Peptides against a protein of PDB entry 7RZF. Designs and how they scored, part 147

Target 1, 358 residues: chain A of PDB entry 7RZF
Amino acid sequence: PFQEEHLKQLYKIVPIKDIRNLYVTFPIPDLQKYYKSNPGHYLGHLIGHEGPGSLLSELKSKGWVNTLVGGQKEGARGFMFFIINVDLTEEGLLHVEDIILHMFQYIQKLRAEGPQEWVFQECKDLNAVAFRFKDKERPRGYTSKIAGILHYYPLEEVLTAEYLLEEFRPDLIEMVLDKLRPENVRVAIVSKSFEGKTDRTEEWYGTQYKQEAIPDEVIKKWQNADLNGKFKLPTKNEFIPTNFEILPLEKEATPYPALIKDTAMSKLWFKQDDKFFLPKACLNFEFFSPFAYVDPLHCNMAYLYLELLKDSLNEYAYAAELAGLSYDLQNTIYGMYLSVKGYNDKQPILLKKIIEKM
Target 2, 358 residues: chain A of PDB entry 7RZF as posed
Amino acid sequence: PFQEEHLKQLYKIVPIKDIRNLYVTFPIPDLQKYYKSNPGHYLGHLIGHEGPGSLLSELKSKGWVNTLVGGQKEGARGFMFFIINVDLTEEGLLHVEDIILHMFQYIQKLRAEGPQEWVFQELKDLNAVAFRFKDKERPRGYTSKIAGILHYYPLEEVLTAEYLLEEFRPDLIEMVLDKLRPENVRVAIVSKSFEGKTDRTEEWYGTQYKQEAIPDEVIKKWQNADLNGKFKLPTKNEFIPTNFEILPLEKEATPYPALIKDTAMSKLWFKQDDKFFLPKANLNFEFFSPFAYVDPLHSNMAYLYLELLKDSLNEYAYAAELAGLSYDLQNTIYGMYLSVKGYNDKQPILLKKIIEKM

## One batch from the design tools (peptide; made by RFdiffusion4, then SolubleMPNN)

Design b2_p17_6_s3 (from b2_p17_6, 7 letters changed)
Fold by OpenDDE base, seed 4:
Structure b2_p17_6_s3 (fold): chain B 358 residues (1-358), chain A 17 residues (1-17)
Amino acid sequence: as target 1 above (358 residues)
Amino acid sequence: IKRPRFEEKISFKYTEP
């Protein structure tokens, strides 16, 4: 375990690649034995959320961060890390202290709201879906992975242990949240801007870095992180599939799309899946407009329209993606193309959301 | 959390008729 002297440290690291990253790391207890509740996954789900009121949404709105990943990472024997990693913009590199303040404000929001069983249930359901419909891995890689995890899980659970959540443990969630404090922080900033400003070299990779203590005033600032009213828990993910029924193959099923509707305003082709037998569908819509490509102005307006539409749909994009749904919107020379793909159960919900924004 | 890249197994190559 890290001693107190290893906490509240800032590392300025020079990368080989031109990247800007912030790693905010918290030593946490070994959570391996709690795999059935996986409190680190619960917290990673919320901290790493990309929906409205999320940490990422706020940091993006300020132009400081492009991407955010939150979660547990294996450490040495007997401890783990919880890591919040962000990709920094050039501006974000100047606001690292404020970015970390926002992280602690979000964590404080999680403390104030307390553990939510419905969030756990969503994680459980998402993981169950991921497990059930997991792609076949290459046998050699899979066997090697399984052999590795046999050291951690009973043989009977080895296939499911990484996916199946069984127990809601609010106590463990609170325990991990209690470790996500400024006094327990290790910060690493990765940027080429530290070139020539380092005094140490890492032995294994020759990475140049500088280690500094985080000033007590900064720690106190983070300790006094208030509730930021911009941070909210995510809403329930309405896109999580619950029905996985596969309809029987129709007797007249053709190997190619059949025209099932032909009207003056619409044509509909349908092909039933005869190969994969998955509870998934691909909905493709082509909209035709004689005005879409009539002149450069109309083309630009059509482009701008789709960009605005996509932006207006961003609030749903992450939740849909988590649930195994995706959409695509493209300009065509004839108008617009819309695709909705993934689990068929909640596709109508996503489609409705798209249409409501159109 | 890393977005699970669901590899779209079902690429319907619509061959335009």
Scores: peptide ipSAE 0.015, ipTM 0.460, DockQ to the pose 0.057
Fold by OpenDDE base, seed 2:
Structure b2_p17_6_s3 (fold): chain B 358 residues (1-358), chain A 17 residues (1-17)
Amino acid sequence: as target 1 above (358 residues)
Amino acid sequence: IKRPRFEEKISFKYTEP
């Protein structure tokens, strides 16, 4: 168990690889017994969110962070860690204190809003989809994994325990959130910029590092983190599939796409899935414009248009990805290509959003 | 939600004291 002397510590670590990472770590109780509510997953979902008003969105807007991961990690027996990990830009490496301030501002926003049952329900639904449509693992790896988790779960639940959420426990969410405080923080900064500035060597891998106490003034600054008005809870994910019906194969189903619509302005080909039998579809659209590639100016305008369109769709991209949907937009010599892939149920919603932004 | 595969990029086995 981490004693008070192990808290409020800063580690400056020299990596072998040219990487810049920040790890903000909080010791938390062992949450294994709470697998049915999984409060650490709830918090990881929100802290690690990439949509508008997210922690990552703000840190990206500052040019300080490229990627963010939030979640629980197993520790030794009797405790876990909650870790917020970011990939730092060169500029972000200079603003680590401010990055961590923003983390605590987001955590303060989560405290102010309180636990949201609808967010739990989304996590439950997403995990249920992931369980239902998980790929077949290699039998040997799967058996070894199951054997390992038999120590943590009842035999009857061992197959489902990692996926199926059953209980909304706002009390446990608050309990974990109460551990995410500056007085409980351990910070690790990983950068080659610390080469020659370290005084310790790790025994197992020879990793060079320096350990320092975080100044009390910095801890107080983080403790006094105000509500940043840029931080917002995610909106409801409208792309989460609910209908998983697999339509029967038509008797006249062809092994190749059949032309099902032919008009002056559009042709439509359709092929039913005869191989996978999944509630998934691939929609592919080719748009033709005589102006798209007529000259260098039009080509550049078409490129700029798609870049702006993609930027305008970023608000949906993460939510769609979480729900197992993806889209792609590409310039072609004839115009534009659009694809929408994933679970078929909510594809019309994503397609509509794309068309509305076009 | 891609489980953050904390890639063991930092094999800091935090030796619990």
Scores: peptide ipSAE 0.015, ipTM 0.462, DockQ to the pose 0.067; fails the geometry check
Fold by OpenDDE base, seed 3:
Structure b2_p17_6_s3 (fold): chain B 358 residues (1-358), chain A 17 residues (1-17)
Amino acid sequence: as target 1 above (358 residues)
Amino acid sequence: IKRPRFEEKISFKYTEP
């Protein structure tokens, strides 16, 4: 485990690629034995959430961060890391201390709310869906993976252990959350802006870096992170599929889309899946407007409309994606294209939300 | 530095059939 001298450290790293990244790392106990509850996944799900009131949502609103990933990572023997990684904007590179403050404010919010069984249940359900409908892996790669994890899991559980959650363990969630403190932090900033400002070279890759202690005043600032009222737990994910029934093939199933509805204002084509037999559907809508491309003004208005519509739907996009639903909205020369794809069970909910925002 | 494969957010890639 890291000694105290290895904690509260800042690393400024020069990348080969033009990237700006922040890594906020906490040493945590080895959680491998807790795979049935997976408290690191629970925390990674919340910290890495992208919905309203999330850490990422707030950091994006400030223009500091593009993407965020949170989760556990394997360490050396007997310990792991919890890492929050963000892709920094140019502005965000100037606000690293404040970004980390917001991370601790969000962590403090998680402490204040305590472990939520419904969040665990959502993680369980999502992982069960992912397991059930997992794509076929290449046999050689899969065998090698399984052989590797046989050291960690019982033989009877080796196929399921990475996916199937069984136990809600609020005590373990709190235990991990208690390690996510400023006194345990290791910070790495990766940016070309540190070129010529480094004093060390990494032995293996020749990576140039500078190491410095984080000032005690900064640590104290993070320790005194208040509850930011902008941070909220996510709402329940309404898009998680629960019905996986596959309807039988119709006797008159055509190999091509058939016209099943024809009206003055709409045509509907349908093709039943006769190949994959998945509880999934693709809904494609073409909207026609004589005004969509009549002149440059209308074209730009139609473009702006879709950008505003997409922005208004961002709150649902992440929750839908987690649940295996996606949508696409595009301008066409004739109007607009909408696609809704994924598990069919909750597609009507997503479609309704899209239409309500239109 | 390879992006550590963090627990990838369970993204369901819907491949169009």
Scores: peptide ipSAE 0.015, ipTM 0.436, DockQ to the pose 0.086
Fold by OpenDDE base, seed 5:
Formats: C-alpha cells, structure tokens, sequence
Structure b2_p17_6_s3 (fold): chain B 358 residues (1-358), chain A 17 residues (1-17)
C-alpha cells in the first residue's frame, strides 16, 4: 500500500509519442468484493460524464482539455486506484494546477449532492442493456477472459459480475469519494516539454521522468476547493431503452426495402430485420434541397449549417451514446443526410431533439 | 465509462517496495 511518502507527488514524464496527458491518481481500497454495487463505476460515470455541467465540459470550455476518462483501475494486491486522465491542450499544460483544482471542485460537488439512487439505477440499466445485447466474442478470447475472472467472482456469477449491478450502496460511494482528496493524490504529467529536464529513468521501459513533491500551498489550495456553480449533476438520461419488444417477422417481409409511403414530399422505404432480431433500428433520412449545391456560396452555407447543428446537438450526443443511440449528419450534393441508429425505443426522442435544433 | 485507452502503455507497474 502507498505510504504517506508516496502521496502528494508529481511526476513529469517524457513520452515517446508527441502526447500531452495528465493522470490524477488516488489510492483506494480494494473494491473487488463490492462488485454488486460497484461504487467506483458510479463515481467514474459522474466524473467521466461529458454532458452539460460536467467536469469535461468546463475544462473543454477553457480550452485546457480535449478528453477525460474517470474510473477505477486495479492496483497491486489489496488496493486499487481511482484515476482521472485528461488529454491536455498546449494551453492546458500550463494550467495543470487549475485543472486539478476543477477536479476537486467537481468532487466537492459530488460530496455536497451526496449519492443519488437514480444515477445508480441508470448505471444498472445501462449495464443490463449492455449485458443483454452483448455482441458475440471470439470463443478463445472469451474463455481466456472468463478463466481470468474466475479468480475474482463466484462461478455462478462469473458471466454477469462485470455487468449486473444489484445493490445501491451510498456508504461505499461516500467511502471512495472520501479517498479522492488532495492529501491522497499522485499526479503524473506526460509531455515532451520535459525532455532534458528529467533526472530519473524507469527501469523497465527506460522512460525518463522527474519526481517532485507537490508544494503544501498547492495541496492546501486544492483542499479549499469551493463549489463551482458551473458544475451540475447530469440530467436523467432520457435515451435509456426500456422496451425491448421484437415484433414478429411479417409474412410478406421482403429481403429488400419496400416502398410503404409515396407522396409528393416524401418517400418511405421499410425493411424489417430478418437477421439479427434485435430491438434496434436504423433510420435514414435524405433531405433534398435545390439550393444545397447550386453554387459555392450555398454549398459553404450548407456545410456551416451542419457544423453549427452538430455543435448544438452535442449536449445530447453523450447521453444518446451511453444509451446505445447514435446519429450522423452529412452534407450531400442533393441536400442533407441524417441517420439515427441504435435501440428503437428512444429513437423518436432523439429524432425530435434533432428536428427541434434544425 | 470508456476504459482509458492508455495509448502509451505507461505500465507504471508501481512495484510496491
């Protein structure tokens, strides 16, 4: 287990690739026995959220971070890590202390709100959907994976343990959240800008690094992280499917799309799934405009319109992705193409959101 | 929860001393 001497440390690491990354790591207890509640997944879901009021949204708005990942990772025997990893911009590399301050402000927001059963329920539902509709894995890879996890789970649960949440444990969420403190932090910054500024070499890979103690003043600054009013819990994910009914195959089902509606303004083709038998659909829309490609100006305006539309839909994109929905918007020489794919149950909701932004 | 695609396997195996 990390001793106090291993905490409050900063590592400056020289990568082989031209990358800029920040790793904020907290030692946490071994949570393996709590797989039924998975408090680390709960916290990873919130800290790693990409919706409005999320940590990532704020850090992106400042131009400091491109991507964020939060979650638990296996450690050595008897402990785990909770890691917040971000991809840094060039500007973000100059603001690492402030980025970490924002992380602690978000963590403080989670403490202030307390554990939310509805968030756990969403995680449970999402994982249940992922389990139920999991794609077939290669048998050899799958058997090797199962053999590996047999060491951690009862035999009867080995297939489900990684997916099925069963118990809401606010006490365990609070316990893990209590370990996410500045006094327990290990920070690693990965950047080529540290080349020639390192004094140590890692024994296994020859990675050059410098280790420094984080100043007590910086730790204190992070300990005094106030509530930032820009941080909010996610809204309920309206895209989580609840209806998984598969309609019977029609007797007259054709192997190709059939024209089911023909009007002056629209044609509609439909093909029932005769292969996968999943509660999924693909909605494809081609919009025709005589102005879309009439001249270079109109072409550029149509392009800009779609880029602005995509930007305006970003608030829904993450929630939809989590729920197994996706959309695609493309310019065509005839106008615009829209595709909505995934679980059919909540596709009308996503489609409505798209149309309302158009 | 996207598993960190640690592109660089900075396998800091923190060998506990």
Amino acid sequence: as target 1 above (358 residues)
Amino acid sequence: IKRPRFEEKISFKYTEP
Scores: peptide ipSAE 0.015, ipTM 0.478, DockQ to the pose 0.090

Design b2_p17_6_s4 (from b2_p17_6, 8 letters changed)
Fold by OpenDDE base, seed 3:
Structure b2_p17_6_s4 (fold): chain B 358 residues (1-358), chain A 17 residues (1-17)
Amino acid sequence: as target 1 above (358 residues)
Amino acid sequence: IKRPRFEERISFRYEDP
């Protein structure tokens, strides 16, 4: 475990690649024995959430962050880390203290709301779907992975332990949240902007870095993080599939899409899956407009329309992605193209939301 | 201590096992 001297430290690191990253790291207890409840996954799901009222949503709105990742990471024997990693913009590199303040404001919001069983249930359901429909791994890699994890899990659970949540443990969630405090923080900023401003070299990779103590005043600012009213828990994910029934193959199933509807304004082709037998569908829509590409003005208007539409749908995109649904919207010379892919059960919900925004 | 390769995005996306 890190001693007090290792806490409240800032590392300025020079990368080889032109990247800007912030790592906010907390030492946490070893959570391996709690795999059935996986409190680190619960917190990673919320902290790493990309929906409205999320940490990432706010940091993006400020222009400071492009991407955010939150979760537990293995440490040495007997401890782990919880890490919040963000990809910094050039502006975000100047606002690292404020970014971290927002992280602590979000963590404070999680403390104030307390552990939510419905969030745990969503994580459980998502992981169960991921397990059930997991792609076939290469036997050699899979065997090696299983052999490695046999040391951590009972033989009967070794295949499921990484996926199947069984126990809601609010006490463990609170325990981990209690470790996510400014007094326990280690900060690393990775940027080429620190070139020539470092005083140390890492022995293993020759990475140039500077180590500084975080000022007590900054720690106090983070300790006094208020409830930012912009932060909200995510809404329930309505896209999580619950029906996985596969319809029997039709007797007249064709190897190619068959025209099943023909009207003056629409044609519909259908092909049943005869190969994969998954509860998934691909919906593809081509919209035709004689105005879409008639002149540069209309072309730019059509482009702007889709960009605005995509922006308006961004609130649903993440929740859909988590649930194994995706959409794509593209301009074409004839109009626009819409694709909706993934588990078929909740595709109508996503499609409805798209249409309502159109 | 597998130091995170500070040069690689720690993608702890939902797809990370």
Scores: peptide ipSAE 0.007, ipTM 0.447, DockQ to the pose 0.086; fails the geometry check
Fold by OpenDDE base, seed 5:
Structure b2_p17_6_s4 (fold): chain B 358 residues (1-358), chain A 17 residues (1-17)
Amino acid sequence: as target 1 above (358 residues)
Amino acid sequence: IKRPRFEERISFRYEDP
């Protein structure tokens, strides 16, 4: 377990690759025994959320961060870590203290709102879907993985333990949140900008680094993190599938798409899945416009339109992705291409959202 | 929720002594 001497430390690390990263690490108790509730997954879901009012959304809006990952990591015997990792922009490298302040503001928001059973239920449902429809793994790799996790889970649960959430434990969520405090923080900044400014070398890999104590004044600033009104809990994910019914193959099912609708303005082809038998669909739309490629101006306008449309849909993209839905929008020489893929149940909702923004 | 692939980006393992 980290002693007090190892807390409130800043590590400046020189990478081999040209990368800029920030790691904000909190020692937490070993949560392995609580795998059925997985409070670290709950917190990782919220802290790592990419929707409106998320930590990442705000940090991106500032131009400081490109990506964010939050979650638990295994430590040494008897403890774990909760880590918030961000990819820093060049500007973000200058605002590390402010970035971490925003992290603590978001954590404070989570404390103020308290544990939400509906969020746990969404995590449970998402994990259940992922488990049910997981791809086939290579037998050798799968067996080796299972053998490894037998040390952590009962034999009867070893196949499900990594996926299935069973127990809402608000007490454990609060317990972990209580460890996500400035007094427990370890900060690592990874940047080539520290080259020639380090005084230590890591023993195993020869990584050059500098260790510094975080000033008490900075710790106090983070401890006094207020509620930032820009931070909000995510809205309910409307894209989570609930119906997984697979329709029987029609007797007249063709091995190729059949024209099922032909009108002056539209043609529709349909092919039933005869191979995978998954509750998934691929919707592909080609929109034709005689103006799309008529001249360079129209081409550029069509491109700009699509970029603006994509930007306007960003609010749904993450929630859809979590739910196993995806969309793609592309310019074509004839107009526009739209695809919607994934679980069929909520595809109409996503499609409607796309059309409403068009 | 992507698990941080720390190993691919940073050779620095926080091995606590």
Scores: peptide ipSAE 0.016, ipTM 0.515, DockQ to the pose 0.092
Fold by OpenDDE base, seed 2:
Structure b2_p17_6_s4 (fold): chain B 358 residues (1-358), chain A 17 residues (1-17)
Amino acid sequence: as target 1 above (358 residues)
Amino acid sequence: IKRPRFEERISFRYEDP
């Protein structure tokens, strides 16, 4: 168990690869026994969220961070870690204290809002979908994995325990949030900029590092993190599929797309899935405009239009991705191409949002 | 939520106390 002497530490680490990373680590109790509620997954979902009002959205808007990952990691027996990891920009490397302040502001926002049952339900539903439609793993790898997790779960639950959430436990969410405090933090900064500034070498891999105590004034600054009005809980994910019905194969189903609509303004081709039998679809749209590629000016305007459109759709991209939906927009010599892929149930919702932004 | 695959990025085993 980490003693107080192991907390409030800063590690400056020289990487082998040219990477800039920040790891903000909190020791937490072993949550394995709470797998049915999985409070660490709940917090990881929110802290690692990429939508509007998220931690990542704000840090990215400042040009400090490219990517963010939040979640629990297994530790030694009797404890775990909660880790927030970010990929730092060159500018972000200069603002690590402020980045961590924003992390604590977001955590403070989570405390202020309290545990949300609807967020838990979304996590439950997403995990259920992931379980139900999980790809077949290689038998040997799967067997080894199952053998490993048999140490943690009852035999009857071993197949489902990693995915199926059963219990909303706000008390456990709050308990974990109470561990995400500045007094419990371990910070690691990974950058080549620390080359020649280290005084220690790691025993196992020869990694050069420097260990420093985080100043009490900095800890106090993080402890006094205010509510940042830019941070908001995510909106409900409207893209989570609920209908998984697979329609029977039509008797006259052709191996090729059939023309099912032919009008002056549109042609529609359809092919039923005859191979995978999944509740998934691929929608492909080609839009034709005589102006899209008529001259270099129009070509550049069409390009700019799609870039702006993509930017305007970014708010939905993450939520759609979580729900197993994706879209793509491309310029063509004739106009533009749109694709929507994934679970068929909520594709119309995503398509509608795309069309409304066009 | 991508679990941080810490192992691949940092050849730094945090000294598990």
Scores: peptide ipSAE 0.017, ipTM 0.484, DockQ to the pose 0.090
Fold by OpenDDE base, seed 4:
Structure b2_p17_6_s4 (fold): chain B 358 residues (1-358), chain A 17 residues (1-17)
Amino acid sequence: as target 1 above (358 residues)
Amino acid sequence: IKRPRFEERISFRYEDP
């Protein structure tokens, strides 16, 4: 178990690859016994959220961070870590203290709002969907994984334990959240900019690093993290599928797409799935405009239009992705292409939002 | 929530003291 001397430490690490990463690590109790409630997953979901008002959204808007991952990691027996990992921009590397301040501001927002049962329910539903429609893994990899999991879970639950949430435990969420404090932090910054500035070498891989104590003034700054009004809890994910009904095969089902609508303004082809029998659909739209590629001006306008449209849809992209929906928008020489893919249940909602932004 | 693929990015095992 980390002693107090191992906390409030900064590690400057030289990577082999040209990468810039920040790891903000908190020691937490072993949560393995709480797998049915998985409070670390709840917090990882919120801290790692990418929607409006999220930590990532703010850090990205400042040009400091490209990606963010939050969650629990296994440690030694009886101990775990909660880690927030971000991919740093060159500018972000100069603002690490401020990035971490924003992390604590977001954590403070989570404390102020308290545990939300609806968020737990979304996590539960998402995990249930992921489990139910899990792709076939390679047998060797799957067996090895299961063998590893057998050390942690009862045999009867080993297949489901990683996915099925059963118990909302706000007390455990608060307990973990209480460990996410500046006094418990370990920070690692990974950058080639530390080359020639290190004084230690890691024994196993020869990684060069420097260890420093985080100044008390910096810890205090993080401890005094206020509520940043830019941070908000996610809205409910409207894209989570709830209906998984598979319609029976039509008697006249063809092995190729059939033309089911033919009008002066539109043609519609339909192919029912006869192989996979999944509650998924692929909607593909090709829009034709005689003006899309007439001249360089129109081409540039069409490009700009789609870029603006994509930007306007970014608010939904993450929530849709979490729910197993995706969209794609592309310019074509004839106009534009739209694709909506994933679970069919909430595709109309996503499609409507796309159309409303068009 | 992608579990931090820490293993793929940095082989820096913090030796748990």
Scores: peptide ipSAE 0.015, ipTM 0.504, DockQ to the pose 0.095

